Peptides against a protein of PDB entry 3QIS. Designs and how they scored, part 286

Target 1, 334 residues: chain A of PDB entry 3QIS
Amino acid sequence: PSLELSRREFVFENVKFRQLQKEKFQISNNGQVPCHFSFIPKLNDSQYCKPWLRAEPFEGYLEPNETVDISLDVYVSKDSVTILNSGEDKIEDILVLHLDRGKDYFLTISGNYLPSCFGTSLEALCRMKRPIREVPVTKLIDLEEDSFLEKEKSLLQMVPLDEGASERPLQVPKEIWLLVDHLFKYACHQEDLFQTPGMQEELQQIIDCLDTSIPETIPGSNHSVAEALLIFLEALPEPVICYELYQRCLDSAYDPRICRQVISQLPRCHRNVFRYLMAFLRELLKFSEYNSVNANMIATLFTSLLLRPPPNLMARQTPSDRQRAIQFLLGFLL

## One batch from the design tools (peptide; made by RFdiffusion4, then SolubleMPNN)

Design b2_p26_3_s4 (from b2_p26_3, 8 letters changed)
Fold by OpenDDE base, seed 1:
Structure b2_p26_3_s4 (fold): chain B 334 residues (1-334), chain A 26 residues (1-26)
Amino acid sequence: as target 1 above (334 residues)
Amino acid sequence: MEEDEELVRKIREEMEALREEYLAEK
């Protein structure tokens, strides 16, 4: 069997977090026999492509002289954003289109990724006084490394060196402030806040706005700004409550005094973000008659974002663990 | 609660100054 491919080289320019890009090509059976095609893993890979890439269809049958369109979809999710922001991974891949009892066809995927504040650590973002798109990629790597070291020092209660006033980290990421301050100013009376989804186009505008500027106002509806906050928290490489404190949060869930002591042990940036979010959410709950938001809904929603199980806990959270996690957060909302 | 309100105030003050600085450079 043999195929003709309309294209073998694909370039995805300016790939962004949560922005789907599509490139299409045709494959034609120019042989005299039916053929089955499939995208196959390379010799050392478990998957036929990187996590941010998909082929559709990834397999199929072609009769003689039949043609099929294949879509190559590039989508950077929360699962790929961190490694792309750091430059550990890149928009580069090779796809192997295999023919049963035939030859392999190689497709070259290339492009560039534009860094996002989404999927960047809280510690690194606290050091970024400018929009992430204005920060050189090399400096982003250095900021992540330095931020990791400062997190460890903070957890160990090591006295920070007196960093000069110019190098002092922000109390919270500016992106968190922009989102939360907007919601605080404009969304406290918004009916169905955190219950109504945002608009996908507005979410993309908000992400682009946060990545490229420090705006006076965030574009889009209050629902889109609220969802952007959820997306931001979900995309964090480490949750607002550090993985090291996860079990202690569950163990303390019914003692509010111990819960506060556990939070006091968070790294400064994480602790400040947690307290800032809790302050906002408590304010939002004062307007429950207008916004239809209640503490149980908020606790249930934010617990999965703020208090994630460590990656090494392969066990699904028990219903008991989930209830403890919710109870832990409720102690800061009530 | 009062400690968190003071944190919110300090965050706002720091971030408003940062935004003003950034906008003045453009």
Scores: peptide ipSAE 0.694, ipTM 0.966, DockQ to the pose 0.898
Fold by OpenDDE base, seed 4:
Structure b2_p26_3_s4 (fold): chain B 334 residues (1-334), chain A 26 residues (1-26)
Amino acid sequence: as target 1 above (334 residues)
Amino acid sequence: MEEDEELVRKIREEMEALREEYLAEK
């Protein structure tokens, strides 16, 4: 069997978080026999492509003289955004289109990724006084390394030694402030806030706005701004409540005094973000008669974002653990 | 709660100043 491919080289320019890009090519069976094609893993790979890439269809049958369009879809989700922001991964791959009892055809994927504040650590963002797209990629790496060291020092209760050389980190990421300050100003009376989905186009505009500017106003509806906050919190590589404190939050869930003590042990940035979010959510709840938002809804929604189980425990989370996690958060909302 | 209101205020002050600085550079 043999195939003819209309294209073998694909370039995905300016790949962004949550922005789908598609490139299409055609495969044709120019042989005299039916053939089965599939994308196969390279040597030492478990998958035929990187997590941000997909072929559709990834397999199929072609009769003689049949032709199929294949879409190569590039989509950076929350699962790939962090490693692309750090430059640990890149928009580069090689796909192997295998023909059963035939040849392998190689497809080259290349491109560039544009960093996002989404999927960047709270610590790194607290060190970014400019939009992430204005920060040189080389400096992003340094900021992440420095941020990791600061987190560790904070967890160890090591007094920061020399204030001298590094700019003082922000109290919270500017992106969190932009989102939350907008919601404080404009969304407290918004009916069905956090219940009504945002518009996908507005979400993309909000993401691009936060990545490229420090605006006076965030574009889009209050629903889109609210959903952008949820997406931001979901995309964090480390949740607002650090994984190390997860179990202690569950254990303290019914003791408000211990809950506050657990939060006091968070790294400064995480603690400030948590307290800032709780202050906002308490303010939002004062307007429950107008916005139809209640503490149980908010606690349920935000618990999954703020108090995520460590990756090793995700599969083991019980309904009791979920209820404790919700109760922990309720103690800050009521 | 009062401590959180103070935090919100301090965050606002810091961030408004940062925004003003950023906008003045453009």
Scores: peptide ipSAE 0.696, ipTM 0.966, DockQ to the pose 0.891
Fold by OpenDDE base, seed 3:
Structure b2_p26_3_s4 (fold): chain B 334 residues (1-334), chain A 26 residues (1-26)
Amino acid sequence: as target 1 above (334 residues)
Amino acid sequence: MEEDEELVRKIREEMEALREEYLAEK
């Protein structure tokens, strides 16, 4: 069996978080026998492609002289955004199109990624006084490394040794302030806030706005700004409540005094973001008669974002653990 | 509550100043 491919090299320019790009090519059975094709993993890989790439169809059957269109879809989700922001991964891959009892055909994927404040750590963002697209990639790497070290020192209650000449970090990321300050000013009376989805086009505009500027106002509806906040919190490499404190939050869920002590042990940026979000959500709840937002709905929604189980415990989360996590958050909303 | 209101105020003051600085450089 043999195939003819219309193209073997694909370039995805200016790949962005949550922005789908598609490239198409054709495969034709130029042989005399039917053939089955599939994308197969390389020798050291578990998957036929990187998490941000998909082939559709990824397998199929071709009769002699049959042609099929294959779509190569590039989509950076929350699962790939952090490793692309750091430059640990890149928009580069090799796909192996295998023909049963035939040859392997290699496809080259290349391109460039544009960094996002989405999927960047709270610690790194607190050190970014400019939009992330104005920060050199080399400086982003340094900021992530420094931010990891400062987080670890904060959790260990180590006295910061050298206040070296590093600029004072922001109290919270400017991106969090922009989203929350907008919602505080304009969305407290918004009916069905956090219940109505935003528009995908507006979400992309909000992401691009936060990545490229410090705006006076965020574009889009209150629903799109609210969903952008949820997406931001979901895309964080570490949740607002650090994984190290997860179990202590559950254990303290019915003691408001211990809950406050647990939050006080968060790294400064995480603690400030948590307290700032709780202050906003308490303000939003004062307008429950107008916005139809209640404490149980908010606690249920934000608990999954702010208090995520560590990856090693995700498979073991019980309904009781989820209820304790919700109760922990309720103690800051009521 | 009062400690959180003071935090919100400090965040606003810091971020408004940062935005003004950023807009003055363009």
Scores: peptide ipSAE 0.699, ipTM 0.966, DockQ to the pose 0.856
Fold by OpenDDE base, seed 5:
Structure b2_p26_3_s4 (fold): chain B 334 residues (1-334), chain A 26 residues (1-26)
Amino acid sequence: as target 1 above (334 residues)
Amino acid sequence: MEEDEELVRKIREEMEALREEYLAEK
């Protein structure tokens, strides 16, 4: 069997978080026999492609003189955004298109990723006084490394940050402030806030706005700004409540004094973000007659974002653990 | 609650100043 490929090199320019890009090519059976094609893993890989790439179809049959269109879809989800922001991964891959009893055809995937504040750590963002797209990639790497070390020192209650010549970190990421301050100003009376989905185009505009500027106003509807906040919290590499404190939050869920003590042990940026979000959500709940938002709905929604189980425990989360997590958050909303 | 209101105020003051600085450089 043999194939003709219309294209073998694919360049995905300006890849962004949650922005789907598609490139298409044709494969034609120029042989005299039917062939089965499939994308196969390379020798040391478990998957035929990186997590941000997909081929559709990834396998199929071609009769003699048949042609099929294959779509190469590049999509950076929450699962790939952090490693692309750090430059640990890149928009580069090699796909192996295998023919049963035939040859392998290699496809080269390349491109560039544009860093996002989405999927960046709270610690790094607190050190970032400029939009992420204005920060040199080398400095982003340094900020992530420094952020990890500072988180660890803060959790260990080691010596306060030497007030040395490093610029003082922000109390919270400017991106969180932009989202929350907008919602506080304009969305407290918004009916069905956090219940109505945003528009995908507006979400992309909001992400681009936060990555490239410090605006006076965020573009889009209150629903899109609210969903952008949820997406931001979901995309965090470390949740607002650090994984190290997860079990202690569950164990303390029915003691409000212990809950406050657990939160006091968070790294400064995480603690400030948590308190800032709780202050906003309590304010939003004062307008429940207008926005149809209640404490149980908010606690249920935000618990999954703020108090995530560690990756090793995700498969073991019980309904009781989820209820304790909700109860923990309710103690800050009521 | 009062401690959180003070935090919200301090965040606003810091971020408004940061935005003004950023806009003055453009």
Scores: peptide ipSAE 0.697, ipTM 0.966, DockQ to the pose 0.916

Design b2_p26_4_s1 (from b2_p26_4, 10 letters changed)
Fold by OpenDDE base, seed 4:
Structure b2_p26_4_s1 (fold): chain B 334 residues (1-334), chain A 26 residues (1-26)
Amino acid sequence: as target 1 above (334 residues)
Amino acid sequence: SHEEKLEEMERRVQERLDEFEEYLEE
């Protein structure tokens, strides 16, 4: 069997978080026999492509003289955003299009990724006084490394060494402030806040806005701004309540005094973000008559974002653990 | 300026943090 490919080199310029890009090519069976094609893993790979790439269709059958269009889809989700922001991964891959009892065809994928504040650590963002797109990639890496070290020092209750002339970190990421301050101002009376989904186009505008600027106003509806906050919290590499404190939060869930003590042990940026979010959510709950938002709904929604089980415990989360996690958060909302 | 915007942000964040701390002390 043999194929003709209309193209073998693909360039995805300016790849962004949650923005789908597509490149298409045609394959044609120019042979005299039917053929089955599939994208196959390279040697030592488990998958035929990186997590941010997909071929559609990824397999198929072609009669003699049949043609099929294949879409190469690039989409950076929360699962790939952090490693692309850090430059640990890049918009580069090689796809192997295999023919059953035939030869391999190699496709080259290349491009560039534009960093996002989404999927960046709270610690790194507290050190970013400019939009992430204004930060050189080299400096981004340094900020992430420094942020990791500061997190570890904070967890160990190490006395801050006289940090040299490093600029004082922000109390919270400016991106969180921009989102939450907008919601404080404009969304406390918004009916069905956090229940109505945002518009995808508005979400993209909000993400692009936060990545590139410090706006006076966030674009889009209150629903889109609210969903952007949820997406931001979901995309965090480390949740607002650090994984190290997860079990202690569950164990303390019915003792408000111990709950407060657990939160006090968070790294400063995480603690401030937690408190700032609780202040907002408490304010939102004061307007429950207008917005139809209740503490149980909010606690249920935000618990999954703020108090994520560690990756090693994800498969072991019980309904009891989930209820304790909700109860922990309720103790700050009520 | 950009600096003034960050200072205003820090001030407003602190106000909200203080409000929440006051609540935790009650």
Scores: peptide ipSAE 0.544, ipTM 0.940, DockQ to the pose 0.711
Fold by OpenDDE base, seed 1:
Structure b2_p26_4_s1 (fold): chain B 334 residues (1-334), chain A 26 residues (1-26)
Amino acid sequence: as target 1 above (334 residues)
Amino acid sequence: SHEEKLEEMERRVQERLDEFEEYLEE
């Protein structure tokens, strides 16, 4: 069997978080026999492509002189955004298109990624006084390393070494402030807030706005701004409540005094973000007659974002663990 | 200025954090 490919080199320019890009090509059976094609893993890989890439279709059957269109889809989800922001991964891959009893055809994928505040650590963002797109990539790496070291010192209760002339970190990321302050000003009376989805185009505008500027006002509807906050919290490499405290939150869920003590042990930036979000959600609940928002809905929604199980426990989460996690958050909302 | 915007942000965040801390002490 043999194939003819219309293209073998693909370039994805200016790849952004949650923005789908597509490139198409044709494959034709120029042989005399039917053929089965599939994208296959390289020798050391478990998957035929990186997590931010897919082929559609990824396999198929072609009669002699038959042609099929294949779409190469690039999409950076929450699962790929952090490693692309750090430059640990890049928009580069090689696909192997295999023919049963035939040859391998190699496709080259290349491009560039534009960093996002989405998927960046709270510690790094507290050190970023400018939009992330104004920060050199080399400095982003340094800020992540410094942030990791500060978090470790905080968890170990090590006394901060001398405050060298390093600029004081922000109390919360400016991106969190921009989102939450907008919601405080404009969304407390918004009916069905956090229940109605935002518009995908508005979400992309909000992400681009936060990555490139410090606006006076966030663009889009209150629903899109609210969903952008949820997306931001979901995309964090570590949840607002650090994984190390997850079990202690569940164990304390019915003791408000112990719950407060657990939160006090968070790293400063995580603790401030948690308290600032709780202050907002409590304010939102004062307007429940207008916005139809209740504490049980909010606690159920935000628990999955703020209090994620560690990766090693994710598959073992019980309905009881979920109820304890909700109860933990309710103790700060009521 | 950019600095004045960040200072105003930090002030407003601190006010909200203080309000929430007072609530946690009751």
Scores: peptide ipSAE 0.544, ipTM 0.939, DockQ to the pose 0.695
Fold by OpenDDE base, seed 2:
Structure b2_p26_4_s1 (fold): chain B 334 residues (1-334), chain A 26 residues (1-26)
Amino acid sequence: as target 1 above (334 residues)
Amino acid sequence: SHEEKLEEMERRVQERLDEFEEYLEE
């Protein structure tokens, strides 16, 4: 069996978080026998492609002189955004299109990724006084290393070095401030806030706006701005409540005094983001008669975002653990 | 300026943090 491929080299320029790109090519059976094709893993790989790439269809049969269109889809989700932001992974792959009893055909995928504030650590973002797209890639690496060291010092209760006033981190990421300050100003009376989904086009505009600028106003509806905040919190490499404190939050869930002590042990940026979010959510709850938002709904929604199980627990949470996590957050909202 | 925007941000964040700390002390 043999195949003819219309293209073997694919370039995905300016790949962004949550923006789907598609490249299509044709495969044709130029042989005289039916053939089965499939994308197969390379010798050292478990998957035929990287997590941000897919082929559709990834397998099939071709009769003699039959032609099939294959779509190569590039999509950076929350699962790939952090490793692409750091440059640990890149928009590069090699696909092996295998023909049963035939040859292997190699496809080259290349391109560039544009970094996002989504999927970047809170510590790194507190050091970024400019939009992430204005930050040199070399400085992004340094900021991640410095952020790790600052987190470790904070957890060890080491005295913060008196960093010179010019290099002082922001109290919270400017991106969190932009989102939450918009919601404080415009969304406290918004009916069904956090219950109504945003528009996908508006979400993309908000992400691009936060990655490239410090706007006077965020574009889009209050629902889109609210959903962008949820997406931001979901995409964090580490949740607002650090993984190291997860079990202590569950153990303290029915003692408000111990809950406050656990939060006081968070790294400064994480603690400030937590307190700033709680201040907003408490303000939102004062307007419950107008916005139809209640403490149980908010606690249930934000608990999954702010208090995630550590990766070593395979993200498995018991119903009891979930109820304790909700109770922990309720103690700050009521 | 960019600096004035960051100063205004930090001021407004601090006001919200202080409001929340006062609530936690009651």
Scores: peptide ipSAE 0.543, ipTM 0.938, DockQ to the pose 0.775
Fold by OpenDDE base, seed 3:
Structure b2_p26_4_s1 (fold): chain B 334 residues (1-334), chain A 26 residues (1-26)
Amino acid sequence: as target 1 above (334 residues)
Amino acid sequence: SHEEKLEEMERRVQERLDEFEEYLEE
């Protein structure tokens, strides 16, 4: 069996977080026998492609002289955004199109990724006084490395933060401030806030706006701004409550004094973001008669974002653990 | 300026943090 491919090289320019790109090509059975094709993993890979790439269809049968269109879809989700922001991964892959009893056909995927404040650490963002798209990629790497080291020092309580030589970090990421300050100003009376989905186009505009500028006003509806905050929190490589404190939050969930002590042990940026979010959510709850938002709904929603189980424990999260996590957050909202 | 905007941001964040810290101390 043999295939003819209309194209073997694909370039995805200016790939962005949550923006789908598609490239199409045709495969034709130029043989005289039916053939089965499939995308197969390379040697030592578990998947036929990187997490941000998909082929559709990824397998199929072709009769003699049959042609099928294959879509190569590039989509950067929360699962790939962090590694692409850091430059640990890139918009580069090789697909192996296997023909049963035939040849392997190699497809080259290339392109460039545009960094996002979504999926960037809170520590790095607190050091970014400019939009992320204005920051050189080399400096983003350095900021992530430095941010990791500062987080670890802060958690270990060992060395007073040498406040000396580096520019003072922001108390919270400017992106968090932009989102939350908008919601404070304009969304406290918004009916069904955090219950009504945002518009996908508005979400993309908000993301692009935060990545490229410091706007006076965030574009889009209050629902889209609210959902953008949820997406931001979901995309964080480290949740607002660091994984190291997860179990202590659960263990303290029914003791408000211990809960406060646990939060005080967060890295400065994480602690500030947590407190700032709680201040906002408490303000939002004062307007519950107008916005139909209640503490249980907010606690349930935000607990999954702020107090995520460590990856090794995620599969083991019990209903009791979830209830403790919700109770922990409720102690700051009520 | 850009700096003045960040300073105003930091001031307003601090006010909200202080308000919340006072609540946590009660």
Scores: peptide ipSAE 0.547, ipTM 0.939, DockQ to the pose 0.689

